# Designs tried in a protein design run: peptides against a protein of PDB entry 9GMZ. Part 107

Target 1, 343 residues: chain A of PDB entry 9GMZ
Amino acid sequence: TGFPLELLTRPATERLAYFENYTVAHPRLKEVYEILMRTIAEPAGASFIFVYGASGVGKTTLRLRVEQKLTELALPKLESDRARVPVVGIEAIAPESRYFNWKEYYTRALITLEEPLIDHKFDYGVRGISRDNFGKINVESKVVAPALRRALENALIHRHPDVFFVDEAQHFGKVASGYKLQDQLDCLKSLANMTGILHCLLGTYELLTFRNLSGQLSRRSVDIHFRRYCADSPEDVQAFKSVLLTFQQHLPLAETPNLVDHWEYFYERTLGCIGTLKDWLKRVLSDALDREATTITLKDLQKRALSVAQCQKMFKEIQEGERQLSETEADVQNLRSALGLGA

## One batch from the design tools (peptide; made by RFdiffusion4, then SolubleMPNN)

Design b2_p15_1_s1 (from b2_p15_1, 5 letters changed)
Fold by OpenDDE base, seed 2:
Structure b2_p15_1_s1 (fold): chain B 343 residues (1-343), chain A 15 residues (1-15)
Amino acid sequence: as target 1 above (343 residues)
Amino acid sequence: MRIETEPASAEELAA
């Protein structure tokens, strides 16, 4: 079923908001969602989950869907345990310097855990952390990173989320030396161990460099590869065309645009990444609504497409990530063969 | 957030 036809009589802002809030449940998103939900429910002694894939594959959409579902599942328990938070999610910021700002990270995590709507006030045991009259956390500039860490550890233990999400987690890897990167991994590992809270790091293929540095994290981590759709797979091409068909039905325009007939052009400019596709269509829809257009044309698509040079750069980054994963799979198979375990 | 749980079927793409 397409968009609600009543939207055609609504303001452009409401029509755009409908499409922004619309999510296609494509096969790869369903697969990684099911694996992630199962792993959160039964971590089997894992302290970390790594979700990696191309930029624009849909990792943020995955996170938001899991956060929503965990919140819905927790509602009956939250009535009895007013201190509990079902899930916490933050985005890692790229450091302006060669050093990751742990003080800012801990502050943002604390602010996210202590949403103003939580009636149960917790004492962090740290001077210079307070709540305003609206329940918002205020952290004084004098509070040092080790004190903020202790406050976060106490808050995570008290609120007991099922998972702690860190989006754009490849930004932890943007550190000038391998030793500093190991220290950051050990810091995150210590936080997970001290709190007993499962951490899920979502990021690009650059996250693999971070994952591979700690042979100890590999023993306590679950890996989830969020793959793009590949043009050399007939099944992946069919799934990508199905996504285009679903999007064309959910663009709140008077005339349904034909996106499917242009699938090769959409694939060329998205590399099979559904998030990139959605963001492109959102920009084109916004332009069409601003012009009070009845439909979207190929010319409208071309105006908002990524350049060939941008796509070539993104494709090289994808190929390098996919290569590293294929080598890791071969190494596992070689190890099994060397152990006398059948292939 | 509206989630369409089913992508268009392969049959809808063939029509």
Scores: peptide ipSAE 0.010, ipTM 0.528, DockQ to the pose 0.757; fails the geometry check
Fold by OpenDDE base, seed 3:
Structure b2_p15_1_s1 (fold): chain B 343 residues (1-343), chain A 15 residues (1-15)
Amino acid sequence: as target 1 above (343 residues)
Amino acid sequence: MRIETEPASAEELAA
């Protein structure tokens, strides 16, 4: 089943919004979704979940889908517990300065926890935190990071989400020269321990460097690798082609574009990352709608493709991340063999 | 959010 045909008579903005809000439930997304949902339901004393993979693999889509599902599952309980928030998700910001801005992080987390749909307004006991007429949290400039942390701890305890999501979590690893990455990990660990809230950090393979620095976090963390599709796997190639077929059916254009016949070009310029593919198609769709075009051509695709140089850079970053994981897997096998455990 | 539950089948790609 393709897009609703009535979209062809709708404004370009509605047609674009349809595609933006469309998600293909591809095999890797389903697999990681199931593992993540199970881990959130049964954390088994874990305080952290690390979800890592290539940039543009679809981690934000995964987060949003899990947030939606956790919200849906919590609805019956939210009727009785109006203070509860089922899930909270934020994006970590790349610091403009050489150090991570904890004040901004805590402020964003508080704002997200307190979005206006919550009837029960909690007082965080921190002067300079107020609500506007719309119920939005306002944080005065005089409020310092330690006070915002206490407010967030109190908010997380009171709202008791099943998980706290942090997207782009590799940004915690961006510390100024002379700062220790360990101090950032200890800060997050302290927040998780003080609140009893499970944290899920989603990020690129740079998150592995951050994760590996804390031997204490390793004992209290679950790792989930969100893999890209690999061209050397027939099953992965078939899954990637299936995603292309699905996207071509869901582009709200008068004539269905042939994306599948160009699968190698799509693979070359996305490296098997479905998020990168979707973002590319979204840009191309926007251009086509602006021109009132009936379809998308190869020339339209080429105009919005990542450059070969960008793809080569991204591929090197992916290969380094995949290498580090393969070495870790080999180390586990070597340890098991040395212990007299079967490989 | 519209979520497709199944990607296109291998059979649909061969046709």
Scores: peptide ipSAE 0.016, ipTM 0.536, DockQ to the pose 0.750
Fold by OpenDDE base, seed 1:
Structure b2_p15_1_s1 (fold): chain B 343 residues (1-343), chain A 15 residues (1-15)
Amino acid sequence: as target 1 above (343 residues)
Amino acid sequence: MRIETEPASAEELAA
């Protein structure tokens, strides 16, 4: 099954939007989705979920699909409980300074929790937080971070989401000192404990450094590794080719391009990351639609590919992350062996 | 957001 053929007569904007909104349910995405959904449903006393993997592996797509599903599952209850929000998701911003901007984080979280369409207005008990005529939250510049935190705690308790998502969560770790990094962890831990809301932190392998600093978080966290496809695995290669075939069928072009025959080139320039692949194909599709082209060529692909230097840099970052995980797995095996437990 | 579609089968890759 391919794209709806009616799209060929539709504007380029609709054709591009179709592909943008299209998601391939590839094996790694399905696996991580099922684990994440199960963990959210049954956290077993966990306060944190860590989802880590390569940049462009598809973590944002995973988050959005889980948010959609949690919303769908909550709909019957939301009819009776108009105060409840089923899920909230924000992106952590890279600090401009040596410090994480908690004021900005709390402000963005509050704005995201308080969608204008929620009939039940909550009083935050904080001066300088208001709603406009459309119900949108406005935070005055004079409101300090501790007051915003209290407002967020109250909002999270009142709205009671099943999970609080933080995308790009490695940015919490981008601080100048280990002491300050511990303080950031303690702040997040305190927020989760005070609200009783499960937090899911999604990020790159840099999130592992943040995760490993707190032995106390280790006891209250679930780790989910969102792996890329590896060229040394025949199963992963087959899955990657299957994704290419599916994208090939869902590019709204008059002539189906042959992507599968170029699978090695796609792998070389995506490192097995499906998000990187989709973004690449989206750029190429946009160029093809702008030219009213019937198909895409290898030259069109080459024009929008990441450079070899970019791929080499990204690959080094991936290898370092995968190495750290393999060392952790070896440490677990060594611990089990030392305890007299079988491998 | 459109529903996730399953990737093509291994059989569709061999055809």
Scores: peptide ipSAE 0.013, ipTM 0.542, DockQ to the pose 0.849; fails the geometry check
Fold by OpenDDE base, seed 4:
Structure b2_p15_1_s1 (fold): chain B 343 residues (1-343), chain A 15 residues (1-15)
Amino acid sequence: as target 1 above (343 residues)
Amino acid sequence: MRIETEPASAEELAA
């Protein structure tokens, strides 16, 4: 089972688009998907879900799959409730300044929530927020962050999504010198509490700093660790090789490349992160299609690989995150032992 | 249209 062979006669743009839209439902993605879907369906009083893992592990792919599924499940109800949006997903932007831009965040959230496909016009009660003739939200530069927050709160209440996704949520941790990361968390908590909307924050292991800052967050949050594949686990190595085999079958090239024979090199340059792997293969495929090549070579892979220095930096960040989680697991065991519950 | 497939089986990897 591979790509449709008819793609070999199609333009390079269609061949690339096929691979871009292709997803391997690998074991870690499925596991996290099932946990996340279950938690969204039955949050049990949680206001937050934290999904953390290495950069390039596939968190954005997870988000997009959950958004698609929630939309599909909501379709029968959307016919009767035209005001409802089943899910909203945004990416938190890295500020050019050292400080998180709340005005930009609220503006992007509001624009995303109020897509043109929503027939029901909502009045935000805020001067300087309007819809154009195409239903697109326009926010005037004079609108201040507190007014945008109120507009977003009202929009979230009115649209009542099952979940609000924020990708790259580690960017909330970008605070000024002397400001507390706690203030950013309190702002998010207040937004979730005021709207009654479940928030899912996806990000790097830097999100663990948010988890540790508030004992009140821990009572109202669910944590999901999106793990990479580890080379010291035979099962993880087998899963990683399986993903490589699947990708080689789904590269729309005349000759199937042997990626599996190079699995160690792929692992070295992806650290077991399937998103990083897919992005790498996408770049290499694009180059091959531009040259009208029949296959990809090791030289083509090397040209688009992350540098060893980049991989070493990424690996240090992963090791620090995995260490913090291992310490937390040990702390739970120590707490259980101290309570007399046994190991 | 987004395409999603299962990863290759253990049998396919052994072949």
Scores: peptide ipSAE 0.264, ipTM 0.887, DockQ to the pose 0.945; fails the geometry check

Design b2_p15_1_s2 (from b2_p15_1, 7 letters changed)
Fold by OpenDDE base, seed 1:
Structure b2_p15_1_s2 (fold): chain B 343 residues (1-343), chain A 15 residues (1-15)
Amino acid sequence: as target 1 above (343 residues)
Amino acid sequence: MRIETEPASQEELEA
């Protein structure tokens, strides 16, 4: 089992695109995928889903797979309901200032929700929002954030997606003061409540700080921890090696590289994050294809590896996030024990 | 986007 051998005769661009579009269904991705799909299907009065984990763990891959599946499941209904969008997904942008740019957020959400292929024209009720001749949404610079919010609320109600995804959602937490962070949480909560649309926020462990500031959001939220693979777990090491074996079989090269024998080096430079691993292998594959190389060597891997200093920084951020979650889990266990509920 | 493929089994790692 591996890449189609016909790719060896194809252009480097097609070979690279094959690997870019390839996804390993590793255990943590499958687990989080199933939990997320089930929660979207049966939110049980939840307004928010929080998906948190290390940078490069694969949250964007998870989002894209869920978006694809929700779209496939909705196809029969979309034929009859031309106004409906099954799912919408955006990325939150890091603020250039000390304040989150709500105007940019609402604009991006509207543009993503209102794809040109939607035949059903909707009046947003806001002057300065229009569609061009290609059906693309245009937002005039004079349109203020409160007006864009109203337009987005109306669009979300009309299009009624099963979920609204926000990737890199830790950027909502990047504010100058705690009061402004609460205001942002209240703003998101109000948007979810006014539209009746389930929001899924995906982000790093910084998202936990944002989540914990609102006891009210906590009561209406589902948490999903997207864990990395840990070297102290034999099962996690085995899963990581299996991912390496799968990737080496799916690198469209004439000679299959032995990645598995170097698993410790791959672990050292990815911290058990499969997204980081895939991005690394993609860079190395691109270099190999540019050289018309038959295989990938350890030297090729070393050339594109993250530096030890980068890995040390990333590892500290991961350890702090994992510690905060472990403390929360211990607090829950202590509460259960104090209530006479078993562990 | 291609469909997700399962990771290799333990037996494939030992071979």
Scores: peptide ipSAE 0.009, ipTM 0.482, DockQ to the pose 0.851; fails the geometry check
Fold by OpenDDE base, seed 5:
Structure b2_p15_1_s2 (fold): chain B 343 residues (1-343), chain A 15 residues (1-15)
Amino acid sequence: as target 1 above (343 residues)
Amino acid sequence: MRIETEPASQEELEA
């Protein structure tokens, strides 16, 4: 089943919005979704979940789908507990400075957690945190990071989300020294421990650096690798072609474009990352709608493709991340062998 | 937004 045919008579904005909001339930997304949902339901004393994978693999899509599902599952409980927030999700911002801005992080987290739709006002016990006339949290510039942390701790305890999501979490690692990275991880660990709230950090393979820095985090963390599709795997190639077929059926155009016949070109310019593929198709669809075109062509795809240089850079970053994971798997096997645990 | 759109079955790719 494709897109609703009625969209062909709708404005370009509505047609584009349909595709932007459309999500392909591809095998890797489904697998990671199931693992993540299970881990959130039964954290078994874990304080952290790390979800890592290539840029553009679909981590943000995963987060949004889990947030939606957790919200749906919580609805019956929210009727009895009006103070509860089922889930909170933020995106970590790349610091402009060499140092992660904790003040900004805590402010964004508080604003997201305390959205206007929450009827019960919580007193944070911190001067300079207020709600405006629209119920939005306002944080005065004079409020210091330790006070914002205490406010966030109290808010998380009071609202008791099932999980706290941080997307683009590799930005915590962008510090001038390895010592400061450990301090940041200890800060996050302390926040999770003080609140009793499970934290899920989603990011690139740079999150693997966090795993290596704290042997104590490893005991209280669950790792989830969100893999790309690999061209050397026949199963992965078939899954990638199936995603292309699904996307071509869900592009709201008068004539269904043939994407599947160009699967190698799509793979070359996405590296098997479905988020990168979707973003490419959104750009091409937008151009087609602006021209009132009936379909998209290979030439239209080529105009919006990532450059070969961009793909080469992304591929090197992926290969380094995949190598580090493969080495970790080998280290586990070596450790098991050294312990006298059979292969 | 229904997660329910399973990718087109393997059967639709072989057709």
Scores: peptide ipSAE 0.011, ipTM 0.494, DockQ to the pose 0.666
Fold by OpenDDE base, seed 2:
Structure b2_p15_1_s2 (fold): chain B 343 residues (1-343), chain A 15 residues (1-15)
Amino acid sequence: as target 1 above (343 residues)
Amino acid sequence: MRIETEPASQEELEA
């Protein structure tokens, strides 16, 4: 199985777009996808799903796949319920200040929720929210955050998405004080409770700090750990090599590059994160296409690799996150032992 | 975004 050979006669832009849109269904992605889809279908009273893992592990790819699948599954229902939006997905922005901009968050959520193609136009009951001639939501600067929140609550209730995704959700945690972080958690919790809409927060291991601050969220949350591949696991190494083999077959080049023989170098510079690997290969492919090259060389790979210093920094962040999870497991075990419960 | 293919099987890696 490989790329369509017809791509070799196509423009570089089309060849690059093919690879950008191509997704390897690697074992960790499949596992997390299945858990996430099942949890969305049957939340069992959960109000939150936390998906956490290393930067570049593939969380955005996971989100996009789930959004696509939920949209496909909703198509028959959307014919009968024209007010429904099957899924909402936003990316959280890092705050420019010590304060999270809730006004901006609510505005972006409203804009994303209100697809212009939806025939059923909802009245938000808030002055200063309008639609342009294309049906796109416009929010006037005079609209205050509490009014935007009410508008979003009403919109979420009216549109009934199966899930509300927030990507890069660790950015909620980037506030100067623990009290403000708790207020943010309480705000999100209130939004989920008032709307009855399941929220899925995807983020780095920094999201664990956010998750752990609210013992009340923990009771109504499902955790999904999106793990990287580890070089100390033979199964993980084999899966990583299999991903490399699949990528080399799907690089739209005249000569198939041998990526698998360089698996250790790929692992060294990606830390087992498939998103990082894909982004690296995209950059290298773009360079190769610009040169009208027949293949990718090790020199081409080296030119676009992350630096050792970048990898060392990323690895420290991963180790800290993995450590925090291991400590949590140990704490549970210690608690069970202290309660006289077996391991 | 097409989920086109599973990773190559172990058999494809050994071939």
Scores: peptide ipSAE 0.012, ipTM 0.481, DockQ to the pose 0.826
Fold by OpenDDE base, seed 4:
Structure b2_p15_1_s2 (fold): chain B 343 residues (1-343), chain A 15 residues (1-15)
Amino acid sequence: as target 1 above (343 residues)
Amino acid sequence: MRIETEPASQEELEA
């Protein structure tokens, strides 16, 4: 079934919002969703989940869907435990400096954990952290990172989320030396251990560096690879075409655009990344709605496409990440063979 | 937010 036809009589803002809120349940998203949900339900002593994949593969969409589902599942329990937050999710910010801004991270995490709608106010035990009259957390500039960390630890313990999500987590790795990267990892480990809260880090293939540097994290981490669709796989091509068909049916336009006939062009400019595809279509839809257009044309697509140079850069980054994973898989097989274990 | 889980059939792709 396509979009609700009544949207054609609605304002452009409502039509755009419909498409923005629409999610295609494509095979890779469903697979990763099920793995992630099972891992959150049964961590088996894991302290970390790493979800890695290409930029624009749909990791943020995955996070938001899991957050929604965990919230829905927790609703019956939240009536009895008013202090509990079922899930918390933040996006890590790219540091302006060569160093990750822990103060900003802790502040954002605290603000997200302490939504104004939580009736049970928690005392952070830290001077310079307060709630305003609207229940919003204010952190004074004088509050130092170690104090904010303690406040976050206490808040996480008190709110006891099933998982703490950090999107764009590769930004933790933006440090000038391997030693500093280890310190960042030890800081994250300590936070997870002190709180007993499962952390899920979502990011690019740069997260593999975190996985490899910490043999101790590897014992307490679950890895989830969110793969793109590959043009060399017939099954992946069919899945990608199916996604295009679904999107064309859910674009709230008077005339259904033929996206499927242009699948190669869509693949060329998205590299099989559904998030990149959706963001492209959002831009094109916005332009079409602004012009009161009845459909989307190839010319409209071309105006909002990523450049070939951008795609080439992104593809090199993807290939490097996929190569590193392939080498790791080969190393595991070689180790198993050397141990006399079957492949 | 509806997650429509059904992939479009191959028949719908050829139509």
Scores: peptide ipSAE 0.007, ipTM 0.488, DockQ to the pose 0.582

